# Peptides against a protein of PDB entry 5EIB: the designs that were tried, part 57

Target 1, 366 residues: chain A of PDB entry 5EIB
Amino acid sequence: VDLEPGTMDSVRSGPFGQIFRPDNFVFGQSGAGNNWAKGHYTEGAELVDSVLDVVRKESESCDCLQGFQLTHSLGGGTGSGMGTLLISKIREEYPDRIMNTFSVMPSPKVSDTVVEPYNATLSVHQLVENTDETYCIDNEALYDICFRTLKLTTPTYGDLNHLVSATMSGVTTCLRFPGQLNADLRKLAVNMVPFPRLHFFMPGFAPLTSRGSQQYRALTVPELTQQMFDSKNMMAACDPRHGRYLTVAAIFRGRMSMKEVDEQMLNVQNKNSSYFVEWIPNNVKTAVCDIPPRGLKMSATFIGNSTAIQELFKRISEQFTAMFRRKAFLHWYTGEGMDEMEFTEAESNMNDLVSEYQQYQDATAD
Target 2, 366 residues: chain A of PDB entry 5EIB as posed
Amino acid sequence: VDLEPGTMDSVRSGPFGQIFRPDNFVFGQSGAGNNWAKGHYTEGAELVDSVLDVVRKESESCDCLQGFQLTHSLGGGTGSGMGTLLISKIREEYPDRIMNTFSVMPSPKVSDTVVEPYNATLSVHQLVENTDETYSIDNEALYDICFRTLKLTTPTYGDLNHLVSATMSGVTTCLRFPGQLNADLRKLAVNMVPFPRLHFFMPGFAPLTSRGSQQYRALTVPELTQQMFDSKNMMAACDPRHGRYLTVAAIFRGRMSMKEVDEQMLNVQNKNSSYFVEWIPNNVKTAVCDIPPRGLKMSATFIGNSTAIQELFKRISEQFTAMFRRKAFLHWYTGEGMDEMEFTEAESNMNDLVSEYQQYQDATAD

## One batch from the design tools (peptide; aimed at target 1 H125)

Design b2_p21_1_s3 (made by RFdiffusion4, then SolubleMPNN; from b2_p21_1, 9 letters changed)
Fold by OpenDDE base, seed 4:
Structure b2_p21_1_s3 (fold): chain B 366 residues (1-366), chain A 21 residues (1-21)
Amino acid sequence: as target 1 above (366 residues)
Amino acid sequence: SSIITLAVGGTGNSMYMSYLE
């Protein structure tokens, strides 16, 4: 789905374009122009019913629909505005189905679009209320990984997308291969989300190696386990050491010893015990899939529900506040039918979320 | 069980296409 035809044309002409039914391509004629309001209230609103018709048709063809997953950016107008509109409408129509998102967080390091803080804040407000699980993929973290870890002097969107693809493949492993831990979206939510509003995850992936080092590095279970918990391997720009894990899932892929995995996972938990809440027992889940990812002998994917995620929201809030105090660019949003009060409400809700994370971070066992 | 995927916007579509590769 896109408000710009060019993206859909690229998908159609791409290697996978023929596997999709023509009716599943829904596109507009006018883009959102990086404006959340255009995506949510005007251009996107005009297209949303057409998308919902396709969703209904697909839903009817499913024998057992467990839920939805959405990929989008919170910085762009279409992904953020129309994406959150779709989430809201789908939630209304399918209230008993799981809503999962892969949400890309904006960064000044990657994009020059000045209104991204508005789009992100308005989007987070919607995601807090209307999603069950949100993987926070931070462009800042992706950029830093590419630059610092992968030693790419000028990271491209292609480089960032490669990391996203690896992460998505990792976190969906259990959903794609039967018999694994968290084999469905609902079970994952039950294990990972102790409180309804605290459903924003920090994904991580190991190994992260530069192209020059990949050929010579032996991958071991201990190395994967250590890297997976390393802040440098997180796809969200927050430091887990500044918070506490509420819940964790670790997904290993490749041929390895379950015993060794369990031992290493226990060791890393013990070493990092101060970074876990003490009042949620058995809050680390481990799965092993024998099928390695493409091009790797083994990998580990991390899903963390950490109170440290508040750092991400604080960053967005600070950027938002800096612009909003001066009412910069607001006329572009209000001109599309938004009320200025919606900005204040969105900011307030995001700040409340930060406060909730902090509360549970400071909570002790009774 | 089935999951319906929505790829929305340029980044969303790029992510999903990369995932399918």
Scores: peptide ipSAE 0.611, ipTM 0.956, DockQ to the pose 0.904
OpenDDE base, seeds 1, 2, 3, 5: peptide ipSAE 0.601, 0.598, 0.599, 0.591; ipTM 0.952, 0.953, 0.951, 0.950

Design b2_p21_1_s4 (made by RFdiffusion4, then SolubleMPNN; from b2_p21_1, 8 letters changed)
Fold by OpenDDE base, seed 4:
Structure b2_p21_1_s4 (fold): chain B 366 residues (1-366), chain A 21 residues (1-21)
Amino acid sequence: as target 1 above (366 residues)
Amino acid sequence: SSIITLAVGGTGNSMYMSFLE
């Protein structure tokens, strides 16, 4: 789905264009222009019914629908505005189905779009209420990984997308291969989300290796385990050492000893025990899939529900506040039928979320 | 069991296409 036809043409002409039904391509004539309000109230609203018709048709063809997953950016107008509109409408129509998202967080390091803090804040307000599980993929973290870890001097969107692809493949492993932990979206939610609003995940991936060092590195279970819990391997720009893990899932891929995995996972938990809440027992889940990812002998994917995720929301809030105090660019949103009060409501809800994370971070068992 | 995937916007579509590769 896109408000810009050019993206759909690229998909159709691409190697996978023939895999999709022609009717599943829904596109507009006018883009959102990086404006959340255009995506949510005007251009996106005009297209949403056509998308919902396709969703209904696909849903009817499913014998057992678990739920929905959405990939989008919170910085753009279409992904953020129309994406959150779709989430809201789908939630209304399918309230008993899981809503999962892969949400890309904006960063000044990656994009020159000045209104990204508005788009992100308005989107987070919707995601808090209308999603069950949200993987926070932070463009800042992706950029930092590319630059610092992968030693790419000028990271491209292609480089960022490669990291996203690896992460998505990792976190969905249990959903794609039978007999694994968290084999469905609902079980994942039950294991990972102790409180309904606290459903924003910090993903991580190992190994992260520069092209020059890839050929010579033997991947071991201890190395994967250590890297997976390293803050430098997180796809969200948060330091887990500044918070506490509520829940964790680790997904290992490749041929390895389950015993060794369990031992290393226990060791890393013990070493990092101060960074876990003590009042949620057995809050670390581990899965092993024998099928390695493409091009790797083994990998480990991390899913963390950490109170440190508040750092991401604080960053967005600070950027939002700096612009909103001056009412910069607001006329572009209000001109599309949006009320200024929605900005203050979105900011307030995001700040409440931050406060909630902090509350549980400070909570003790006694 | 089935999951319906929606790729929305340029980034969303690029992410999903990269995942399918």
Scores: peptide ipSAE 0.604, ipTM 0.955, DockQ to the pose 0.903
OpenDDE base, seeds 1, 2, 3, 5: peptide ipSAE 0.595, 0.415, 0.594, 0.589; ipTM 0.952, 0.798, 0.951, 0.951

Design b2_p21_2 (made by RFdiffusion4)
Pose (drawn by RFdiffusion4):
Structure b2_p21_2 (pose): chain A 366 residues (1-366), chain P 21 residues (1-21)
Amino acid sequence: as target 2 above (366 residues)
Amino acid sequence: SEIIHISVAMGSLLIAVTEEF
């Protein structure tokens, strides 16, 4: 789905472009120009019922629908504006299904548009209310990993998307292969989301590799465990050691000692016990899957619900406030009939989200 | 059981993801 028609061509000309159902391509003529109001209201509303028709069709041919997963950026107009409109319409029509999103956060290091904080805040507001699980994929973190760790002096979207694809593959492994833990979206959500609004996850994985060089050696279980908890291996630009984990899901892939995995997971939990909330006993669940990802014999995937994610929302909020106080480009949004109070409503909701993460960060069992 | 995936304005990412899978 895109308001920009050129997106259809690039996907089709891609390696697996022909595998998609031709009828499932739903596109517009223009597209939003980084205007969330255009995406949602204006233009996305024009296009949205066509998308829902296709969604309804895919749904009726399901034996037992678990739910939906959306991939979109928060910084633009279509993936952000229209994407959150689609989510709201799907919530109305399928209120008992899990909504899960892979949402990429904007960063000034990657994209040169100062309205991106506007678009992201209006979107975060929708996701806080309407999604059950959101993987926070931070372009800030992706760029820093490529630039500082992978030593790519000029990271491309291809360099960043290599990190995203490895992450998406890892976090959906329990859904795609037989297993006991977090095998479906709802079970994953019940284990990861103690409070409905606090459903933004920090993903990480190990080993971090630059595409096309080179290999190995394969990591030991200790090396995997330590790296997957490392702040440098997170896809969100937050230091996990600045907050506390409410819940964690760890996924080990490849052939390895289950016993050694158990010992290392117990080791990181009690050497660093102060970083795991004490009022949620046994809040770290571990899954092993025998099939490694491509190019690797062993890998680990980390999914964290950490109070430290407030750093991501504080950064967006600061940029949003800097722009919104000067009212820059606000007429671009209200020109599409959007209420200015929606900006204030979204800002307040995001700041409320930050306060809630801090409340539980300082909470004690006493 | 099934999951519905929707890619919105993320063509290049969809390509990278499908290659990975």

Design b2_p21_2_s1 (made by RFdiffusion4, then SolubleMPNN; from b2_p21_2, 9 letters changed)
Fold by OpenDDE base, seed 4:
Structure b2_p21_2_s1 (fold): chain B 366 residues (1-366), chain A 21 residues (1-21)
Amino acid sequence: as target 1 above (366 residues)
Amino acid sequence: SSIIRINVATPGLLIAILEEE
């Protein structure tokens, strides 16, 4: 998602619009040209200190700093390269604070940028080490939702950004409204992250309804619960049925019966019991917020820590390996001061992460 | 309540600081 001026205006007009201080916009003059190395070692490195000065100033103005939330694209050079550099630098300076990210995964269905698998792999390597919580927002899944579910013939960046905004609004509900489960980033991490490296979340949102069908459907708690656990409603291109849930959080919004929510959540867990690990007790958390999202009477947001997320990383790894075996485009990265060894280290660490997810998928209570 | 302060935006990058109230 390129933060074109239109996305900034959409975020300014969105539920977060009042949170923007206009004076704290740091604009780079040049984009990293879809090159992670430009974002991380050259152009991004020149800008990072000015961004860190703003981060420090604003952090010092906080009475109680919880942590940081980064939103970035892993396909683009600035979001991937400079974003991961900033995460590393913030982690070095604030090692006791939570680092949360909304990381948009690239897809060849959405962008023709050939080097996106390099940018994504190099970014995932940094995110494994330097983040506590990462929401995987996959452009592949967003495109498939727009095309297949929403029946959009030609999905636009605006359509994808609408889904991203809905997801971000949903997952941050507990942070924005008092008295909710996971009311802070640290409580979310404790409930959702059983192992430090396994902090990549599969978000989902319900309802996902085409514009033509929205007018006639009364949303019910059973329908929201069923859609929230449907693979077609996941904003990461993986099937939860191919893995196991380590942990789940469900966030309902709108006026509904808590009893009905609890009954439906129990029913969906029992129906899908084979897709949960048996050795993590009480691994499903439910929250209900009486305040609906804009334009909806009710919604449900899903946060899954699932071993099925390995399908997303395998897709990126396969694309990476296909180019890297040919040394395609490497000169654009090495010319910015990057070593070829950093590619092999990043590939190795992502493959290790896949192996770790598989190990915990295959683990029994014995 | 947590205040989300979004204070830094670059092309392709948004940083928010989360404060506990």
Scores: peptide ipSAE 0.208, ipTM 0.797, DockQ to the pose 0.140
OpenDDE base, seeds 1, 2, 3, 5: peptide ipSAE 0.137, 0.172, 0.175, 0.172; ipTM 0.749, 0.788, 0.781, 0.776; seed 2 fails the geometry check

Design b2_p21_2_s2 (made by RFdiffusion4, then SolubleMPNN; from b2_p21_2, 8 letters changed)
Fold by OpenDDE base, seed 1:
Structure b2_p21_2_s2 (fold): chain B 366 residues (1-366), chain A 21 residues (1-21)
Amino acid sequence: as target 1 above (366 residues)
Amino acid sequence: SSIINIYVATPGLLIAVMEEL
């Protein structure tokens, strides 16, 4: 789905264009121009019914629909505005299905789009209310991984997208292969989301590989386990050591000993015990899939529900506040039918979310 | 059981995901 027709042509003409049904490509003629309000209330609202028709058709073809996975960017007007509109409309029509998202968080390190803090804040407000699970994929973290860890002097969108795709493949492993832990979206939600509003995950991946770099070094299970819990491997720009894990899932892929995985997972939990809440029993789940990822012998993917994720939201909130106090570009949004109050409500809800994470961080077992 | 995947304005990421799967 896109409001810009030219972006979809690249997918259609690409090597994978034949995998998709032609009718599953829904596109507008006018882009959102990096404006959430255009994506949500005007241009996106004109296209949403066409997308819903496709969603209905696909849903009817499913014997047992678990739910939806929506991938979008919160910086752009289409991904943020129209993406959250779609989430809302799908949730209204399918209230008993899981809504999962892969939400790419904007960063000034990656994009010069000045209104990204508005688009992100308005989107987070919608995601808090209308998703069951949201993987926070932070462009700041991706950039820092590419630059600092992978030693890429000029990270490209291709480099960032490679990290995102590896992570998405990792976290969806249990959904794609039978007999795994969290084999359905509902079980994932039950295991990962102890509180309905606190459904924002920090993903991580090991080993970190650049596109086209053959990892000549085979990692061991201990090395994978250690790297997976390293803050430098997190795809969200927050330090887990500044918060506490509510829940964790670890997904190992490749031929390895389950016993060795369990031993290493126990060891890493014991080493990091101060960074877990003590009042949620059995809050670490581990899965092993014998099928390795493409081009690797083994990998480990991390899913953390951590109170440290508040650092990401605080960053966005600070950027939002700095712009909103000046009413910078606000007329672009109000001109599309938004009220200034919607900005204040979105800011408030995001700040409430931060406060809620802090409350559970400070909570002790009674 | 099935999951419907929706990609909104993320063509480059969609391609990268398809390459990884």
Scores: peptide ipSAE 0.615, ipTM 0.952, DockQ to the pose 0.911
OpenDDE base, seeds 2, 3, 4, 5: peptide ipSAE 0.608, 0.597, 0.614, 0.602; ipTM 0.950, 0.948, 0.951, 0.949

Design b2_p21_2_s3 (made by RFdiffusion4, then SolubleMPNN; from b2_p21_2, 8 letters changed)
Fold by OpenDDE base, seed 4:
Structure b2_p21_2_s3 (fold): chain B 366 residues (1-366), chain A 21 residues (1-21)
Amino acid sequence: as target 1 above (366 residues)
Amino acid sequence: SEIINIFVATPGLLRAVLEEL
């Protein structure tokens, strides 16, 4: 789905264009111009019914629909505005289905779009209410991985997208291969989301590999386990040591000993016990899939529900507040039919979410 | 059990995902 027709042509004309039904390409006439309000109230609202018709048709063709996985950017007007509108409309029509998102968080290190903090804050407000689980894929973290860890002098969108795709492949492993832990979206939500609003995940991946770099030597299970819990391997710009894990899932891929995985997972939990809440028993889940990812002998993918995710929301909130206190660019949003109160409500709800994470971080066992 | 995947304004990421899967 896109409001810009030219972006879809690049997929349709590509080697994968034949995988999709032509009717599953929905596009508008005009883009959202990096404006959430255009995506949500005007241009996106004109297109949303056409998207819902396709979603209905695909849903009717499913024997057993679990739910939806939506991938979008929170910095861009279409991904943020229309993406959250679509989530809301799908939730209204399919209330018993899981809504999962891969939400790409904006960063000034990656994009010079000044209004991205508005688009992100307005989107997070919608995601808090209308999703069951959200993978926070942070362009800040992706840039820092590419620049600092992978030593890429000028990270490209291709480099960032490679990290995102590896992470998405990792977290969806249990959904794609039968007989795994968290084999469906609902089981994942039950294991990962102890409180309905606290459904934002910090993903991580090991080993970190760049596109076109020589295949790294296969890491050992101990090395994978250590790297997976390292803040430098997180796809969200948060330090897990500044918070506490509510829940964790670890997905190992490749041929390895389950016994060795269990031993290393126990060791890393014991070593990092101060960074877990003590009042959620058995809050770490481990899966092993014998099928390695492309180009690797083995990998580990991390899913963390951590109170440290508040660092990401605080960063966005600070950027939002810096502009909003000056009423900068608001006329572009209000001119599309948006009320200024919705900015205040979105800021308030995101600050409440931060406060909720802090409350559970400070909570002790009775 | 089936999941409907929706990509909104992310053609580059969609290509990268399809290359990885």
Scores: peptide ipSAE 0.603, ipTM 0.946, DockQ to the pose 0.898
OpenDDE base, seeds 1, 2, 3, 5: peptide ipSAE 0.601, 0.591, 0.582, 0.582; ipTM 0.948, 0.944, 0.941, 0.939

Design b2_p21_2_s4 (made by RFdiffusion4, then SolubleMPNN; from b2_p21_2, 9 letters changed)
Fold by OpenDDE base, seed 4:
Structure b2_p21_2_s4 (fold): chain B 366 residues (1-366), chain A 21 residues (1-21)
Amino acid sequence: as target 1 above (366 residues)
Amino acid sequence: SSIISINVATPGLTIAVLEEL
């Protein structure tokens, strides 16, 4: 779904355009202009019913509906505003189905859009209430990976989207291949989400290697395991060492020894034991899929539910507060029918989420 | 799973309906 027709035409004309049903392409006449309120209350609201009709049609065609997966940017007006409107409407209609999101967090390093902190804060407010599982893909982290790890001097949206695609492919491995741990969205939620509001995941991927080093690097299970738990490999700009893991899932792909994986996973947990909560037993889950990702012999994908994710929300909150105290750009939102109170409510709910993560970080076993 | 729509551009929006296999 896009409010801009030109983007949809690029997907349709692309090498994969034929894999989509023509009737499932929904587009508007105008984009939300990087304004959450346009996406949520006006331009996006006019289009949402057409999207819901397609969602209903596809849902009715399923013999066993699990749920929904949304991929959206929280910096832009369409992904943030219309995306969260769509999530709320789907949740109202399908309250017993899992809502999974890949939510791309904005960064000033990637985009010059000044209002991104508003769009992100307003979106997080909706995601806290209306999603069951949210993968936080942070443009700050993606940029830093591209620049520092991949040694790209000028990271492009294409470079960032490649990391997003690799991460999405990794975390969905268990859903796509039978006989894996967390083979359905509900089992994933049960294993990963100990408290309903604490459903924001820090994804990570290994191997991350620069183009010049890829051809010569042997990939081993110990190296994958070590890199997967490295803060520099996290797709969210948080340091896991500043928090505690509530739950972890690790998905290995390729031909490897399950015994070696289990040994390395035990070793990394023991080395990092101070960064796990002690009151959730067996909070690390490991899966191995024999099918490697395209172009790699093996990979590891990390899903962390960590209290360190509060660093991401604090960053957005600080940027939000800096603009909101000055009432900067608010007229663009209020002019679309939004109330100024919704900004304060969204900020409050995000700060409450940060406080909740901190409480569980400080909690000890009795 | 059925892919309903994909947008590659920021602020792209993609939704998928996921079926149990």
Scores: peptide ipSAE 0.255, ipTM 0.776, DockQ to the pose 0.157
OpenDDE base, seeds 1, 2, 3, 5: peptide ipSAE 0.214, 0.206, 0.253, 0.227; ipTM 0.769, 0.769, 0.785, 0.779; seeds 2, 3, 5 fail the geometry check

Design b2_p21_3 (made by RFdiffusion4)
Pose (drawn by RFdiffusion4):
Structure b2_p21_3 (pose): chain A 366 residues (1-366), chain P 21 residues (1-21)
Amino acid sequence: as target 2 above (366 residues)
Amino acid sequence: HTVNSAIKAESEAWAAELAAA
């Protein structure tokens, strides 16, 4: 789905572009120009019922639908504006299904548009209310990993998307292969989301590799375990050691000692016990899958529900406030008939989200 | 803020267990 028609061509000309159902391409003529109001209200509303028709059709041909997963950026107009409209319409129509999103957060290091904080805040507001699980993919973190760790002086979207694809493959492994833990979206959500609004996850993986060089060696289980908890391996630009883990899901892929995995997971939990909330006993679940990802014999994927994610929302909120106080470009949004109070409503909701993460960060079992 | 989560009830039940502990 895109309001921009040129997106259809690039996907089709891609390697697996012909495999998609031709009828499932739903596109507009213009597109939003980084205007969330256009995406949602104006233009996305024009296009949205066509998308829902296709969604309804894919759903009726499902033996037992688990739910939906949406990939989109929060910084633009279509993936953000229309994407959250689609989520709200799907929530109305399929209220008992899990909604799961892979949402990319904007960063000034990657994109040169100062309205992106507007678009992201209006979107975060919708996701807080309407999604069950959201993987926070931070362009800030992706750029820093490419620039500082992978030593790519000029990271491209291809460089960033290599990190995203490795992460998306890792976090959906329990859904795609036989296993005991978090095998479906609802079971994953019940294990990861103690409070409904706190459903933004920090993904990480090990080893971090630059595409096209080179290899190995394959990591040891200790090396995998330590790297997948490392702040430098997170896809969200937050230091996990600045907050506390409410829940964690770890996924080890490849051939390895299950016993050694158990020992190392127990090791990181009790050497660093102060970083795991004490009032959620046994809050770290571990899954092993025998099939490694491409190019690797061993890998680990980390999914964290950490109070440290408030750093991501504080950064967006600060940029949003800096722009919104000067009312810059606000008429672009209200020109599409959007209420200015929606900006204030979204800002307050995001700041409320930050306070809630801090409340549980300081909470004690006493 | 109205939460429309499909797991809202499960999350609330879990929060109640944590409070009772």

Design b2_p21_3_s1 (made by RFdiffusion4, then SolubleMPNN; from b2_p21_3, 11 letters changed)
Fold by OpenDDE base, seed 4:
Structure b2_p21_3_s1 (fold): chain B 366 residues (1-366), chain A 21 residues (1-21)
Amino acid sequence: as target 1 above (366 residues)
Amino acid sequence: MKIHSAIKEEQLAKMAEILAA
């Protein structure tokens, strides 16, 4: 789905374009112009019924519909505005189904689109209420990984999208291969989300290795485990050491010893015990899949529900506040039928979410 | 180096006005 045709043409001409049904390409002509309100109230609202018709058709063809997975950007108008409209409409029609998102968070390091803090804040407000689990894929973190860790002097969208693809492949491993931990979206939510509003995940991936160092690196279970918990390997620009893990899932891929995995996972938990809440028992889950990712002998994927995710929301909130206090660009949103009050409500709800994370960070076992 | 996304001309113009004020 897109409000611009050019993205659909790129997908169709791509190496995997033929795996999608032609009738499942729903697109507009005008685009959202990086405006959440165009995506949510005007251009997106005109297209949403056509998307819902496709969603219904595909849902009816499922033997067992678990839920929905949306991949979208929170900085752009289509992914943010139309994406959140679509989530709301799907939630209304399928209230008992899981809503899962891969939400790409904007960064001034990656984009010059000035209104991205508005689009992100308005989107987060919707995601808090209408999703069950959200993977926060932060363009700030992706850029920093590409530049600092991968040693790419000029990161491209292709480089960022490679990390996104690796992360998505990692976190969906348990859904794609039988007999794994969190084998369905509902079990993932039960294991990872102890409080309904606190469903924003910090994903991480190992190994992250520069092209020049790939040939010299032995991949071992201890190294994967250590890297997976390293803040530099997180796909969200948060330091886990500044918060506490509520829940963690670790997904190992490749041929390895389960005993060695369990030993290393215990060691890393003990070493980092101060960064876990003590009042959630058995809050670390581990899975091992014998099937490695393409091009790697082994990998580890991290899913963290951490109170440190508030750093991401604070960054967006600070940028939002700096613009909103000046009433910058508001007329572009209000001109599409949006109320200015919705900005204040979205800011308030995101600040409440930050406060909730802080409360649980400061909570101790009685 | 920063990645440049497509920005609408109107957004650039308005940003320039705000930064000049």
Scores: peptide ipSAE 0.023, ipTM 0.558, DockQ to the pose 0.013
OpenDDE base, seeds 1, 2, 3, 5: peptide ipSAE 0.029, 0.022, 0.016, 0.022; ipTM 0.638, 0.571, 0.415, 0.530; seed 1 fails the geometry check

